Peptides against a protein of PDB entry 2YKT. Designs and how they scored, part 44

Target 1, 231 residues: chain A of PDB entry 2YKT
Amino acid sequence: SRSEEMHRLTENVYKTIMEQFNPSLRNFIAMGKNYEKALAGVTYAAKGYFDALVKMGELASESQGSKELGDVLFQMAEVHRQIQNQLEEMLKSFHNELLTQLEQKVELDSRYLSAALKKYQTEQRSKGDALDKCQAELKKLRKKSQGSKNPQKYSDKELQYIDAISNKQGELENYVSDGYKTALTEERRRFCFLVEKQCAVAKNSAAYHSKGKELLAQKLPLWQQACADPS

## One batch from the design tools (peptide; aimed at target 1 Y112 R188 R189 R190)

Design b2_p18_6 (made by RFdiffusion4)
Pose (drawn by RFdiffusion4):
Structure b2_p18_6 (pose): chain A 225 residues (1-144, 151-231), chain P 18 residues (1-18)
Amino acid sequence: SRSEEMHRLTENVYKTIMEQFNPSLRNFIAMGKNYEKALAGVTYAAKGYFDALVKMGELASESQGSKELGDVLFQMAEVHRQIQNQLEEMLKSFHNELLTQLEQKVELDSRYLSAALKKYQTEQRSKGDALDKCQAELKKLRKKPQKYSDKELQYIDAISNKQGELENYVSDGYKTALTEERRRFCFLVEKQCAVAKNSAAYHSKGKELLAQKLPLWQQACADPS
Amino acid sequence: EPEDPYYMTEEEMDAIEE
């Protein structure tokens, strides 16, 4: 009987994956694509900014008394080129390693999940029907206490076998369904961890490039007196 | 029959969660 409760829980897990998780995953993929389209806009504009800044650096390089300021502006643009390309690295860890792999899995999952739930429902119903029929045949013999005919005993053995088979099937089906759900959340967490490692490398690169150059830049227009 | 695109072992799932 708790078997029937478990049977409904299992159907509910498959339904939750097909109707809640995968659609939300489709939405997440869409947000990710918008995010990358936006990140591309920033990388492009950062280019225009830094070229405008190099132009100022060229002007200071050609003047009397401000040449070193020209060098400072060149170095600022250079630091940004090195930071940006550590960012473009985190960016491709986003496209090839996250968005593409998610889209690939979710595409095949629709057919896989519809087929797995269906196979489970058919197998569980077939085992339930065979058990009910064996029990009906036994009830017929028994109707027309510590005594049992040869045939009654054979039915009792068969009912016991099929009931054990049905309960194991529902028990294993539930464990499998929870594992299908866990695997999908684990893959999502893994893809995010990978993008996060590249975000750590990007931010670490920025901290050290700036920690190296920033004091010299702050000194360039200090009072020499 | 279609294969599970999210196939993953118990040890791999535990390692990812840790």

Design b2_p18_6_s1 (made by RFdiffusion4, then SolubleMPNN; from b2_p18_6, 8 letters changed)
Fold by OpenDDE base, seed 2:
Structure b2_p18_6_s1 (fold): chain B 231 residues (1-231), chain A 18 residues (1-18)
Amino acid sequence: as target 1 above (231 residues)
Amino acid sequence: EPENPWAMSEEEIEAILA
């Protein structure tokens, strides 16, 4: 029946969230943590590299003929520091605004979804059983009426069961329909949350990239000219 | 009943469904 089909669809939505979405999201979070760790490693390695560059700048500043190049090297290191600060800010956002929140939600979702599905199944079954009972009683009544010398005795009761069946059928269909809509909404909100948080991360990432581009674009011509200038 | 970890405001839900 249509009701049964919709019921199966509803259950499948919950199962898809539990068995496909949530595990995939856990993997997504794990991959995000790996990415974060790698970027943290870049930050550490970069610090060492540019600290060494500063040392070269110090040596230049102490030289007789290369003093101005010391300033250039210091500027290069400073620009790096600023870029790195932006990266750290991006990473902080990435961790706090995306990974942590998703992790908290996905860890709690199994319990919620299990309860939600169980609640739906219990009520769906209850309504279905009530409908089946009425249908069975009507069938019994009809058999009794056909075997009776006074069928009119059962006419009113037959009408009552017909009405009850109609009402219960409608109630079941509505319940299952609402259940399906609810399940789809639950699925969609999870994806929407992911998109929204990913957008926030993207904004911070854009800021990092823009800052780096701007700083380097501003200074690079100056640095390129430094060796051409007489000392 | 356990709380929905993905709970959203009614306004947010309406926006999603629009």
Scores: peptide ipSAE 0.248, ipTM 0.767, DockQ to the pose 0.540
OpenDDE base, seeds 1, 3, 4, 5: peptide ipSAE 0.238, 0.244, 0.246, 0.240; ipTM 0.759, 0.761, 0.761, 0.762

Design b2_p18_6_s2 (made by RFdiffusion4, then SolubleMPNN; from b2_p18_6, 10 letters changed)
Fold by OpenDDE base, seed 4:
Structure b2_p18_6_s2 (fold): chain B 231 residues (1-231), chain A 18 residues (1-18)
Amino acid sequence: as target 1 above (231 residues)
Amino acid sequence: EPENPWAMSDEEIEKILA
């Protein structure tokens, strides 16, 4: 029946969220944490590299013929520090606004979805059973009527059952239809949230790249000319 | 009943899709 098919579709949506979306989201979060860790590792490694560059700058500053190059090397390290600070801000946002929130939601979602599906199934079955009961009673009544010497005696009851069946059928169809819409909306909300938060990450990433580009564009011409103009 | 961890208003959903 149409209602049975719609019911199966509804259950499949919930199952897809529980068995496909949520596990995939957990994996996504795990991969995000790995990515964060790697970027933190880059930050640490970069600090060591540019600290070593500062040391080279110190040596240049102590030299008789390369003092001005010491300042250049210090500027390079300072610009890196500023870029790295921007990266750290991006990472904090990535962690707090995306990973933490997704982790909290996915953890709670298992219980929520299980309860929601169970509630839907219970109510759907209840309505279905009530419909089946009315249909069965109508069949019994019709059998009695066919065997009776006075079938007109059962006509009013037959009409009542027919009306009840019609109403219960309509209620079941509406309930299942609404259930399906609700399930699809639940799925869509999850994807929308992911898209929204990923957009925030993208904006923060763009800001990081922009800041780095600006800082380097400002200083790089000066650094490139430093060796050509001995002082 | 457990709270929906993904609860969003229809308006919020529309803003995300626009």
Scores: peptide ipSAE 0.280, ipTM 0.815, DockQ to the pose 0.835
OpenDDE base, seeds 1, 2, 3, 5: peptide ipSAE 0.268, 0.277, 0.273, 0.271; ipTM 0.798, 0.807, 0.805, 0.805

Design b2_p18_6_s3 (made by RFdiffusion4, then SolubleMPNN; from b2_p18_6, 8 letters changed)
Fold by OpenDDE base, seed 2:
Structure b2_p18_6_s3 (fold): chain B 231 residues (1-231), chain A 18 residues (1-18)
Amino acid sequence: as target 1 above (231 residues)
Amino acid sequence: MPENPFAMSEEEIKAIEA
């Protein structure tokens, strides 16, 4: 029946979230943590590299004929420091605004979804059983009426069961329909949450890239000219 | 019932249902 099919669809939505979405989200979080770790490693390695560049700048500053190049090398290192600070801010956001929140939610979601599905199933079954009971009673009544010498005796009761069946059928259909809508909404909420948090990360990423681009664009022409006028 | 970990504001709910 339509109600039965919609019921199956409803259950499948919950199962899809529990068995497909949430495991995939956990994997997404794990991959994010790996990415974060790699970027942290880059940050550390970069510090060593540009600290070494500063040392080269110090040597230039102490030289007889390359003193001005020391300032250039220091500027290069300083720009990198600023870019790196922006990266650290991005990573902080990536960790706190995306990974941590997703991890907390996905961990709790199994219990919630199980309870939600169980609640739906219990109520759906209850309504279904009540309907089946009324249908069975009507069938029983009709059998009695068919074998009776006075079928008119059962006419009022038959009408009562017909009305009850109609009402219970409608109630069941509405409940299942609402259940399906609710399940789809739950699925959509989870994707929307992911999108929203990813947007926050994207904003911070954009800020990092913009800052780096701006700083380098400002200084690079100066650095490129540094050797054109030797002292 | 446990709390829905992905609960959204009423405004957000309306937005996704539109």
Scores: peptide ipSAE 0.287, ipTM 0.756, DockQ to the pose 0.499
OpenDDE base, seeds 1, 3, 4, 5: peptide ipSAE 0.272, 0.285, 0.283, 0.284; ipTM 0.759, 0.752, 0.765, 0.751

Design b2_p18_6_s4 (made by RFdiffusion4, then SolubleMPNN; from b2_p18_6, 9 letters changed)
Fold by OpenDDE base, seed 4:
Structure b2_p18_6_s4 (fold): chain B 231 residues (1-231), chain A 18 residues (1-18)
Amino acid sequence: as target 1 above (231 residues)
Amino acid sequence: EPENPWAMSEEEIEKILA
C-alpha cells in the first residue's frame, strides 16, 4: 500500500543516517584530527628549518661583504613566523568550530536516532493495527450479513466500520507522510550543519592564505634584489 | 527522551527548508 511504502522509505532514511552518515562522519572527524596533527607537525618542523635560516643570517651579518643579506634572511624567517601564527589561528578554529562540535553531535546521535525511530515505529504500528482491526471486523460483519436472512440488520454497523476505516486510513497516511518529512529534515539538518561549518573553515583558511600571500608579495621583490646591491 | 544533538532554532529550520 501507499502507506506501507512510505513507511519503508521513512525507516530507510533513519537507517541511512545511522548506518551510513554517522559512521562516515566519525571517519571524517578522525581524518580531520589526523590532518590537524600533521599540520601541527609541519609547524614544528618548519620552526627548526627557519631557526637554522636565522643562524645563516647571523653568519651573514658577521661577514664584511654580506651584512645586508643577513637582514634579508632574518626577514624571511620573520615572515614565516607571521604566516605560521596565522596558520595556528586557523587550526584552532578548525578544531574548536568544526571537529569538536561534530564529535559531540555524532556521539549523542546514536541514542537520539534510535529513540526517534522507535517512537515512530511504535506509533505507526499502533495506527496500522487499529486499521487492520477495523478491516477485519468489517469482513466478519459482511460474512455474517451474507449468511443472514435479514441483511439490513447489519447495514448501519457496516457503514460505521467503513467510516472508521476511512478515518484510520487517512490518519495513518498523514502520520507516515509527516514522519517521512521529519526524517528527511533530520537528514538535511545534518548535512547543512556540515556544510556551514566547513564554510567557516574555508573562510579561515582563505584568511590564512591571503595573509601569507600579502606578506610574501610585499617582501619578495626586496629579497630578490638583495644580491644585486652589495654593501 | 534524548535531546536532538542537531537541534536548530525555528529560524534555522526555516532556512534549510526554504
Scores: peptide ipSAE 0.269, ipTM 0.800, DockQ to the pose 0.531
OpenDDE base, seeds 1, 2, 3, 5: peptide ipSAE 0.258, 0.267, 0.265, 0.263; ipTM 0.794, 0.800, 0.797, 0.795

Design b2_p18_7 (made by RFdiffusion4; failed a check: the pose's geometry)
Pose (drawn by RFdiffusion4):
Structure b2_p18_7 (pose): chain A 225 residues (1-144, 151-231), chain P 18 residues (1-18)
Amino acid sequence: SRSEEMHRLTENVYKTIMEQFNPSLRNFIAMGKNYEKALAGVTYAAKGYFDALVKMGELASESQGSKELGDVLFQMAEVHRQIQNQLEEMLKSFHNELLTQLEQKVELDSRYLSAALKKYQTEQRSKGDALDKCQAELKKLRKKPQKYSDKELQYIDAISNKQGELENYVSDGYKTALTEERRRFCFLVEKQCAVAKNSAAYHSKGKELLAQKLPLWQQACADPS
Amino acid sequence: SEPADPYADVDPEKTFSS
């Protein structure tokens, strides 16, 4: 009887994956694509900014008394080219390693999940029907206490076997369904961890490039007196 | 044919930290 409760829980897990998780995953993929389109806009504009900044650096390089300021502005643009390309690296860890792999999985999953739930429902129903029929045949013999005919005992053995088979099938079906759910959340967490490692390398690169160059830049217009 | 599981290579027992 708890078997029937478990049977409904299992159907509910497959329904939750197909109607809640995968659609939300479709939405997450769409947000990710918008995010990358926006990140491309920033990388492009950062280019225009830093070229405008190099132009100022060329002017200071050609003057009397401000040449070293020209060098400072060149170095600022250079630091940003080095930071940016550590960012473009985190960016491709986003496209090829996250968005593409998620889209590939979710595409195949619709058919796989529809088929797995259906196969489970058919197998569970077929085992339930065979058990009910064996029990009806036995009830017929028994109707027309510690005594059992040869045939009654054979039915009792068969009912016991089929009941054990049905309960194991429902028990294993539930464990499998929870595992399908966990695998999908695990893959999502893994893809996010990978993008996160590249975000750590990007931010670490920025901290050290700036920790190296920033004091010299702050000194360039200090009072020499 | 019967569809294969696209998530079959994902370890369900893997643990994660913040």

Design b2_p18_7_s1 (made by RFdiffusion4, then SolubleMPNN; from b2_p18_7, 6 letters changed; failed a check: the pose's geometry)
Amino acid sequence: PEPEDPFKDVDPNKTFTS

Design b2_p18_7_s2 (made by RFdiffusion4, then SolubleMPNN; from b2_p18_7 with S1P E13N; failed a check: the pose's geometry)
Amino acid sequence: PEPADPYADVDPNKTFSS

Design b2_p18_7_s4 (made by RFdiffusion4, then SolubleMPNN; from b2_p18_7 with Y7F E13N; failed a check: the pose's geometry)
Amino acid sequence: SEPADPFADVDPNKTFSS

Design b2_p18_8 (made by RFdiffusion4)
Pose (drawn by RFdiffusion4):
Structure b2_p18_8 (pose): chain A 225 residues (1-144, 151-231), chain P 18 residues (1-18)
Amino acid sequence: SRSEEMHRLTENVYKTIMEQFNPSLRNFIAMGKNYEKALAGVTYAAKGYFDALVKMGELASESQGSKELGDVLFQMAEVHRQIQNQLEEMLKSFHNELLTQLEQKVELDSRYLSAALKKYQTEQRSKGDALDKCQAELKKLRKKPQKYSDKELQYIDAISNKQGELENYVSDGYKTALTEERRRFCFLVEKQCAVAKNSAAYHSKGKELLAQKLPLWQQACADPS
Amino acid sequence: AEAEIEQAQESWEAVDVD
């Protein structure tokens, strides 16, 4: 009887994956695409900014008394080119390693989940029907206490076997369904961890490039007196 | 269609839950 409770829980897990997880995953993929489109806009504009800044650096390079300021502005643009390309690296860890792999899995999953739930429902019903029929045949013999005919005993053995088979099937079906759910959350967490490692390399690169150059930049217009 | 179901099944079984 708990078996029937477990049977409904299992159907519910497959329904939750197909109707809640995968659609939310479709939405997550769409947000990710928008995010990348936006990140492309920033990388482009950062280019215009830094070229405008190099132009100022060229002017200071040609003047009397401000040449070293020209060098400081060149170095600022250079630091940004090095930071940006550590960002473009985190960006492709986003496209090829996250968005593409998620789209690829979710595309095949619709058929796979519809087929797995269906196969499970058919197998569980077939085992339940065979068990009910064996039990009906036995009830017929028994109707027309510690005594059992040869045939009654054979039915009792068969009912025991089929009941054990049905309960194991429902028990294993539930474990499998929870595992299908966990695998999809695990893959999502793994893809995010990978993008995160590249975000750590990007932010670490920025900290050290600036920790190296920033004090010299702050000194460039200090009072020499 | 069956090959795609098998491929999705193998792809999802390769994911570790531990």

Design b2_p18_8_s1 (made by RFdiffusion4, then SolubleMPNN; from b2_p18_8, 11 letters changed)
Fold by OpenDDE base, seed 4:
Structure b2_p18_8_s1 (fold): chain B 231 residues (1-231), chain A 18 residues (1-18)
Amino acid sequence: as target 1 above (231 residues)
Amino acid sequence: MEEEIKEAEELLNSVSVE
C-alpha cells in the first residue's frame, strides 16, 4: 500500500542517518583530529627551523661585511613567527568550532535518533493495528450478514465500519507522510550543519593564507635586494 | 527538500493500488 511504502521510506531515512551518516561523521571527526595534530606538528617543527635561522642572523650581525643581512634574517624569522601565530589561531578555531561541536552532536544524536525512530514506529504500528482491526471486524460482519436471514439488520453497522476504516486510513497516511517529511528534514539539517561548520573553517583558513600572503608580499622585495645592495 | 518530498509523493501515488 501507499502508506506501507511511505513507512519503509521513512524508516530507511532514519536508518541511513544512524548507520551511514553518523559513523561517517565520527570518522570525519577522527580524520580532523589527525589533521589538527599534523598541523600542530608543523608549527612545532617550524619553530625549530626559524630559531635556527635566527642563529644564522646572529652570526651575520657579528660579521664585518654582512651585518645588514643579519637584520634581514631576523625579519624573515619574525614574519614566519607571525604566520605561525595565525595558523595557531586557525587551529584553535578548527578545534573549538568544528571538531568539538561535531563530536558533542554526534554522541547525542545516536540516542536522539533511536528514540525518534522508536516513537514513530510505535505510533505508526498503533494506527496500523487499529485500521487492521476495523477491517477485520468489517470482514466478519459481512460474513455474518451473508449467512443471515435478515442481512439488513447489519447495514448500519457496516456503514459505521466503512467510515471508521476511511478515517483511520486517512490518519495513517497523513501520519506516515508527515513522518517522512520530518525524517528528510532531520537528514538535511545534519548536512546543513556540516556545511556551515566547514564554511567557518574555510573563512579561518582564508584569513591565515591572506595574512601570510600580505606579510610576505610586503617584505620579500626588500629581502630580494639585500644581497645586491653594497654594505 | 520540498522537491524531493514532492517527487516521493508523486511516485507513491503512481504505484499505489489503493
Scores: peptide ipSAE 0.010, ipTM 0.378, DockQ to the pose 0.027
OpenDDE base, seeds 1, 2, 3, 5: peptide ipSAE 0.006, 0.009, 0.000, 0.008; ipTM 0.383, 0.376, 0.232, 0.357

Design b2_p18_8_s2 (made by RFdiffusion4, then SolubleMPNN; from b2_p18_8, 9 letters changed)
Fold by OpenDDE base, seed 3:
Structure b2_p18_8_s2 (fold): chain B 231 residues (1-231), chain A 18 residues (1-18)
Amino acid sequence: as target 1 above (231 residues)
Amino acid sequence: MEEEIEKARELLNSVSVD
C-alpha cells in the first residue's frame, strides 16, 4: 500500500543516518584530528628549519662584508614566524569550531535518533492496528448481514465502519507522510551543519593563505635585491 | 521515550554554533 511504502521510506531515512551518515561523520572527525596533528607537526619542523636560518643570519651579522644579509635572513625567519602564527590560529578554530562540535553532536545523536525512530514506529503501528481492527469488524459485519433475513438491520453499522476506516486510513497516511518529511528534515539539518562548519574552516584557511601571500609579496622583492646591492 | 527525545534535542542544540 501507499502508506506501507512511505513507512519503509521513513525508516530507511533514519537507518541511513544511523548506519551510514553518523559512522562516516565519526571517520571524518578522526581524519580531521589526524590532519590537525600533521599540521602541528609541520609547524614544529618549520621552527627547527627557521631557527637554523636565524643562526645563519647571526653569522652574516658577524661578518665584515655580509652584515646587511644578516638582516635579510632575520626578516625571512620573522615572516615565516608570522605565517606560522596565522596557521596556529586557523588550527585553533579548526579544532574548536569544527572538530569539537561535530564530535559532541555525533556522540549525542545516536540515542536521539534511536528514540525518534522507536516513537515513530510505535505510533505508526498503533494507527495501523486500529485500522486493521476496524476493517476486520466490517468484514465480520458483512458476513453476518449475508446470513441474515434482515440485512437492513446492519446498514447503519456498516456505514459507521466505512467512515471510520476512511478516517483512520487518512490519519495513518498523514502521520506517515509527516514522519517522512520530519526524517528528511533531520537528515538535511545534519548535512547543513557540516557544510556551515566547513565554510567557517574555509574562511579561516583563506585568511591564513592571504596573510602569507601579503607578507611574502611585501618582502620578497627586497630580499631578491639584497645580493645585487652590497652595502 | 518522549523525555529522552526532548532532552537529546536540547543537548544537541546547546553544543552547536551554527
Scores: peptide ipSAE 0.024, ipTM 0.650, DockQ to the pose 0.296
OpenDDE base, seeds 1, 2, 4, 5: peptide ipSAE 0.008, 0.024, 0.007, 0.023; ipTM 0.384, 0.655, 0.368, 0.636; seed 2 fails the geometry check

Design b2_p18_8_s3 (made by RFdiffusion4, then SolubleMPNN; from b2_p18_8, 10 letters changed)
Fold by OpenDDE base, seed 1:
Structure b2_p18_8_s3 (fold): chain B 231 residues (1-231), chain A 18 residues (1-18)
Amino acid sequence: as target 1 above (231 residues)
Amino acid sequence: DEEEIEKARELLDSVSVE
């Protein structure tokens, strides 16, 4: 029946969230943590590289003929430091605004979804059982009427059951329909939350890239001329 | 079931704002 099909669809939405979406989200979080760790590793490795660059700048500053190049090398290292600070800020946001919140949410979601599905199933079954009972009673009544010498005595009761069946059928259909809409809303809400959190991360990432581009664009022309213009 | 759902919802909402 239409109601049975819609009921199956409703249950499948909840099952898809619990069995597909949530596990996939846990994996996404895990991959995010790996990515965060790798970026932290890049930060550490970069520090070592630019510390070594500073050492080269110190040597230039101590030289008789290359002192001005020491300042250039120091500037290069300083720009790196500023870019790295921006990266660290982005990473904090990535951790606090995306990973932590998603992790906490997904771990608590199982109980909510299970309870919601159970409530829906219980009420759906209750309405279904009530409908089935009325249908069964009508069938029994019709059998009695067919075997009776006075079928007319059952006519009013037959009409009452027909009306009750119609009403209960409508109630069941409406309930299942609303249940399906609710389930789809629950699914969509979870995807929207992910999208919104990812947008916040993207904004912070854009700021990081913009700052880096700005700083390098400002200084690079100066650095490129340093060897051509000895002091 | 309703009470359980509400408690779970409140708990989820306390973690982050959607």
Scores: peptide ipSAE 0.027, ipTM 0.669, DockQ to the pose 0.279
OpenDDE base, seeds 2, 3, 4, 5: peptide ipSAE 0.008, 0.028, 0.028, 0.028; ipTM 0.411, 0.679, 0.679, 0.674; seeds 3, 4, 5 fail the geometry check

Design b2_p18_8_s4 (made by RFdiffusion4, then SolubleMPNN; from b2_p18_8, 12 letters changed)
Fold by OpenDDE base, seed 2:
Order: structure tokens, then C-alpha cells, then sequence
Structure b2_p18_8_s4 (fold): chain B 231 residues (1-231), chain A 18 residues (1-18)
């Protein structure tokens, strides 16, 4: 029946969220944490590299003929520091605005969805059972009426059961339909939340890349000219 | 069951507002 089909669809939405979406989201979070760790490693390694560059700049500054190149090397290290600060801000956002919030939600969501599905199933069954009972009583009444010498005695009661069946059928169909809409809304809400959090991270990532591009574009011509202008 | 759903929903919503 239409109601049964809609019921199966509703249950499948909840099952898809619990068995496919949430596990996939947990994996996504895990991959994100790995990525964050790798970027933190890059940050640390970069610090060592550019600290060593500063040392080279110090040596240049102490030289008789290469003093100006010391300033260039210091500028290179400083630009790196500024780029690194932007990376750290991006990582902070990535951690706090994406990973942490997704992790908190996905861990709590299993309990919520399980309860929601169970509630839906319980109420759906209750309404279904009530309908089945009325149908069974009508069938019983009809059998009794057919065997009776006075069928008119049961006519009013038959009409009452017919009305009750119609009302309960409509109520069940509406409930299942609303349940399906609710389930789809729950699914959509989760995807929307992911998209929104990814947008926030993307904005911070854009800021990191923009700052790096701007700083390097500004300084690179100066650095390239430094060796051509000995002093 | 209803109370459990409500509590879980409140928790989920609170995380979204942080």
C-alpha cells in the first residue's frame, strides 16, 4: 500500500543517516584530523627552515660586501612568519569551526536518530494496529450480519466502523507522510550544516592564500633585484 | 522516549549556536 511504501521510505532515510552518513562523517572528521596534524608538522618544519635562513641573514649582515643581502634574507623570513600566522589562523578555524563541531554533533546524533526512529515506529505501529482492529471488527460484524435474521440491527454499527476505518486510514497516511518529510528534513539539515562549516573554513583558507600571495608579490621583485645592485 | 529526543535535540542545537 501507499502507506506501507511511505513507511519503508521513512525508515530507509533514518537508516541511511545512521548507517551511511554518520559513519562517513566520522571518517571525514578523522581524515580532517590527519590533515591538521600534517599541516602542524609543516608549520614546525618551516620554522626550523626559516630560522636557519635568518642565521644566513645574520652572517650576510656581518660581511663587508653583502650587508644588504642580510636585510633581504630577514625580509624573506619575516614574510614567512606572516604567512605562517595566517596558516595558524586557518588551522584554528579548521579545528574549532569544522572538526570539533562536526565531531560533537556526530557523536550525539546516533542517540537522537535512534530515539526519533523508534518514536516514529512506535506511533506508526500504534496507528496501524488501531486501524487493523477496526477492520477486523467490521469484518466480524459483517459476518454476523449475514448470518442474522435481522441485518438492519447491525447497520448503524457497520457505518460507525466504516467511518472509523476511514478516519484512522487518513490519520495513518498523514502521519507517515509527515514522518517522511521530517526524515528528509533531518537529512538535509545535516548536509547543510556540513556545507556551512566548510564555507567558514574556505573563507579562512582564502584569507591565508590571499595574504601569502600579496606579501610574496610585493617583496619578490625587490629580492630578485638585490644581487644586481651590489653595494 | 520523547524526553530523550528533546534532550538530544537541545544538545545538537546548542552545538550549532557555538
Amino acid sequence: as target 1 above (231 residues)
Amino acid sequence: MEEEIKKAEELLNSISVE
Scores: peptide ipSAE 0.022, ipTM 0.600, DockQ to the pose 0.278
OpenDDE base, seeds 1, 3, 4, 5: peptide ipSAE 0.007, 0.000, 0.008, 0.007; ipTM 0.373, 0.224, 0.369, 0.362

## One batch from the design tools (peptide; aimed at target 1 L25 K105 R111 E186)

Design b2_p19_3 (made by RFdiffusion4)
Pose (drawn by RFdiffusion4):
Structure b2_p19_3 (pose): chain A 225 residues (1-144, 151-231), chain P 19 residues (1-19)
Amino acid sequence: SRSEEMHRLTENVYKTIMEQFNPSLRNFIAMGKNYEKALAGVTYAAKGYFDALVKMGELASESQGSKELGDVLFQMAEVHRQIQNQLEEMLKSFHNELLTQLEQKVELDSRYLSAALKKYQTEQRSKGDALDKCQAELKKLRKKPQKYSDKELQYIDAISNKQGELENYVSDGYKTALTEERRRFCFLVEKQCAVAKNSAAYHSKGKELLAQKLPLWQQACADPS
Amino acid sequence: AEAEAHDAEVEAALAEAEA
C-alpha cells in the first residue's frame, strides 16, 4: 500500500523534471545567451575606449614635458588589454563549456524522459495486473485455515514472488527517479563551478596587474616639492 | 565519470526506444 504512495511519488518526479526543470533550464539557456550577447557589447565598447585612451597617450608622447604621462596612458591601456583577454577566457568557458553543453543535454532529454517514465508506467502496471490476477485465482480456490491444497500453496508461492518483484520494482523506480533529478542539478552545478574557476582567474589577474602598476600611476602628477 | 555514464544510459535508452 505504501507501495502505491511510492508509485505516485515516482510519477511526480518525472513530471517535475519534464514540466518544471527542463523548461526552467530552457529559460536559463536563453538568459545565458542574452548575457553573452551583452558581454560581447561591453568587450567591444571597451575596445573603443582604450583606443581613444591610446590616442591621448600618443599626443602626450610627442610633447615637451608630458612624455611620461604618455607612457602612463599606454600602460593603462595595456593593463586593460591583459585584463580583457582574461575576461574573454572566462567568456568562452561560458559558451563552449556551459551553454553548448546544457543545450546538448536538454535536447536529448525530452525523448529520454518521456520514454523512461512510459517504460516504468507500463512495467509497474503489468506487474500489478499479474499480481491481482494470481490473487483472484487464489481467492476462487479458497472460497470453493492452516490447511492448504497443493495448488493453493503453488498460488501462495507465486503471489509472494510477484508481490516481492512489484515492491522492489517500485522501490528501485523511486530511487532511480530521484537520482535522475540529482544528476541534472549536479551537472548544472558543475558547469557553473567551471565558469566560476575562470571568474576567479580573471579577478585574480586584474588585482595583481593593478597592484603592480597603480602606485606608479598615482605618482606621475605628484608635487616634486 | 558519473555524467559520462549517465550520457551512455541516455544513448542506450534512446536506441532501445528506436528499436

Design b2_p19_3_s1 (made by RFdiffusion4, then SolubleMPNN; from b2_p19_3, 12 letters changed)
Fold by OpenDDE base, seed 3:
Structure b2_p19_3_s1 (fold): chain B 231 residues (1-231), chain A 19 residues (1-19)
Amino acid sequence: as target 1 above (231 residues)
Amino acid sequence: SEEQKYEEEVEELLKEEEE
C-alpha cells in the first residue's frame, strides 16, 4: 500500500543515517585528526629548517663580504614565522570549531536517532493496529448482518465503522507522510551542519593562504635583487 | 547553543520512549 511504502522509505532514511552517515562522519573526524597531526608535524619540521636558515644568516652577518645577505636570510626566516603563526591559528580553529564539535554531536546522535526511530515505529504501529482492528470489526459485523433476519439493525453501526476506518486511514497516511518529511529534515540538518563547519575551515584556510601570498609577494623582489646589488 | 538544543531534544525523545 501507499502507507506501507512510505513507512519503508521513512525507516530507510533513519537506517541510512545510523548505518552509513554516522560511521562515515566518525571516519571523517578520524581523518581530520590525522590531517591535523600531519600539519603539526610539518610545522615542527619547518621550524628546524628555518632555524638552520637563521644560522646561515648569522654566518653571513659575521662575514666580511656578505653582511647584507645575512639580513635577507633573517627576513626569509621571519616571513616563515609569520606564515606559521597563521597556520597555527587555522589549526586551532580546525580542532576546536570542526573536529571537537562534530565529535560531540556524533556521540549523542546514535541515542537520538534510535529514540526517534523507535518513537516513530511505535506510533505508526499503534495507528496501524487500530485501523486493522476497526477493519476486522467491520468484517465481523457484516458477517453477522448477512446471517441475521434483520440486517437493518446493523446499518448504523456499519456506517460508523466505515467512517472510523476512513478517518484512521487518513490519520495513518498523514502520520507516515509527516514522519518521512521529518526524517529527511534530520538527514539534511546533519549535512548542513557539516557544510557550515567546513565553510568555517575554508574561511580560515583562505586567510592563511592569503597572508602567505601577501608576505612572499612583498619580499621576494627584494630578496631576488640581493645578490645582484652587493654592498 | 546548538549543542544544548540537541541534548535537550535527545532527553525529550528518551522520555517519550519510556512513556
Scores: peptide ipSAE 0.028, ipTM 0.499, DockQ to the pose 0.464
OpenDDE base, seeds 1, 2, 4, 5: peptide ipSAE 0.026, 0.006, 0.005, 0.025; ipTM 0.490, 0.328, 0.312, 0.489; seeds 2, 4 fail the geometry check

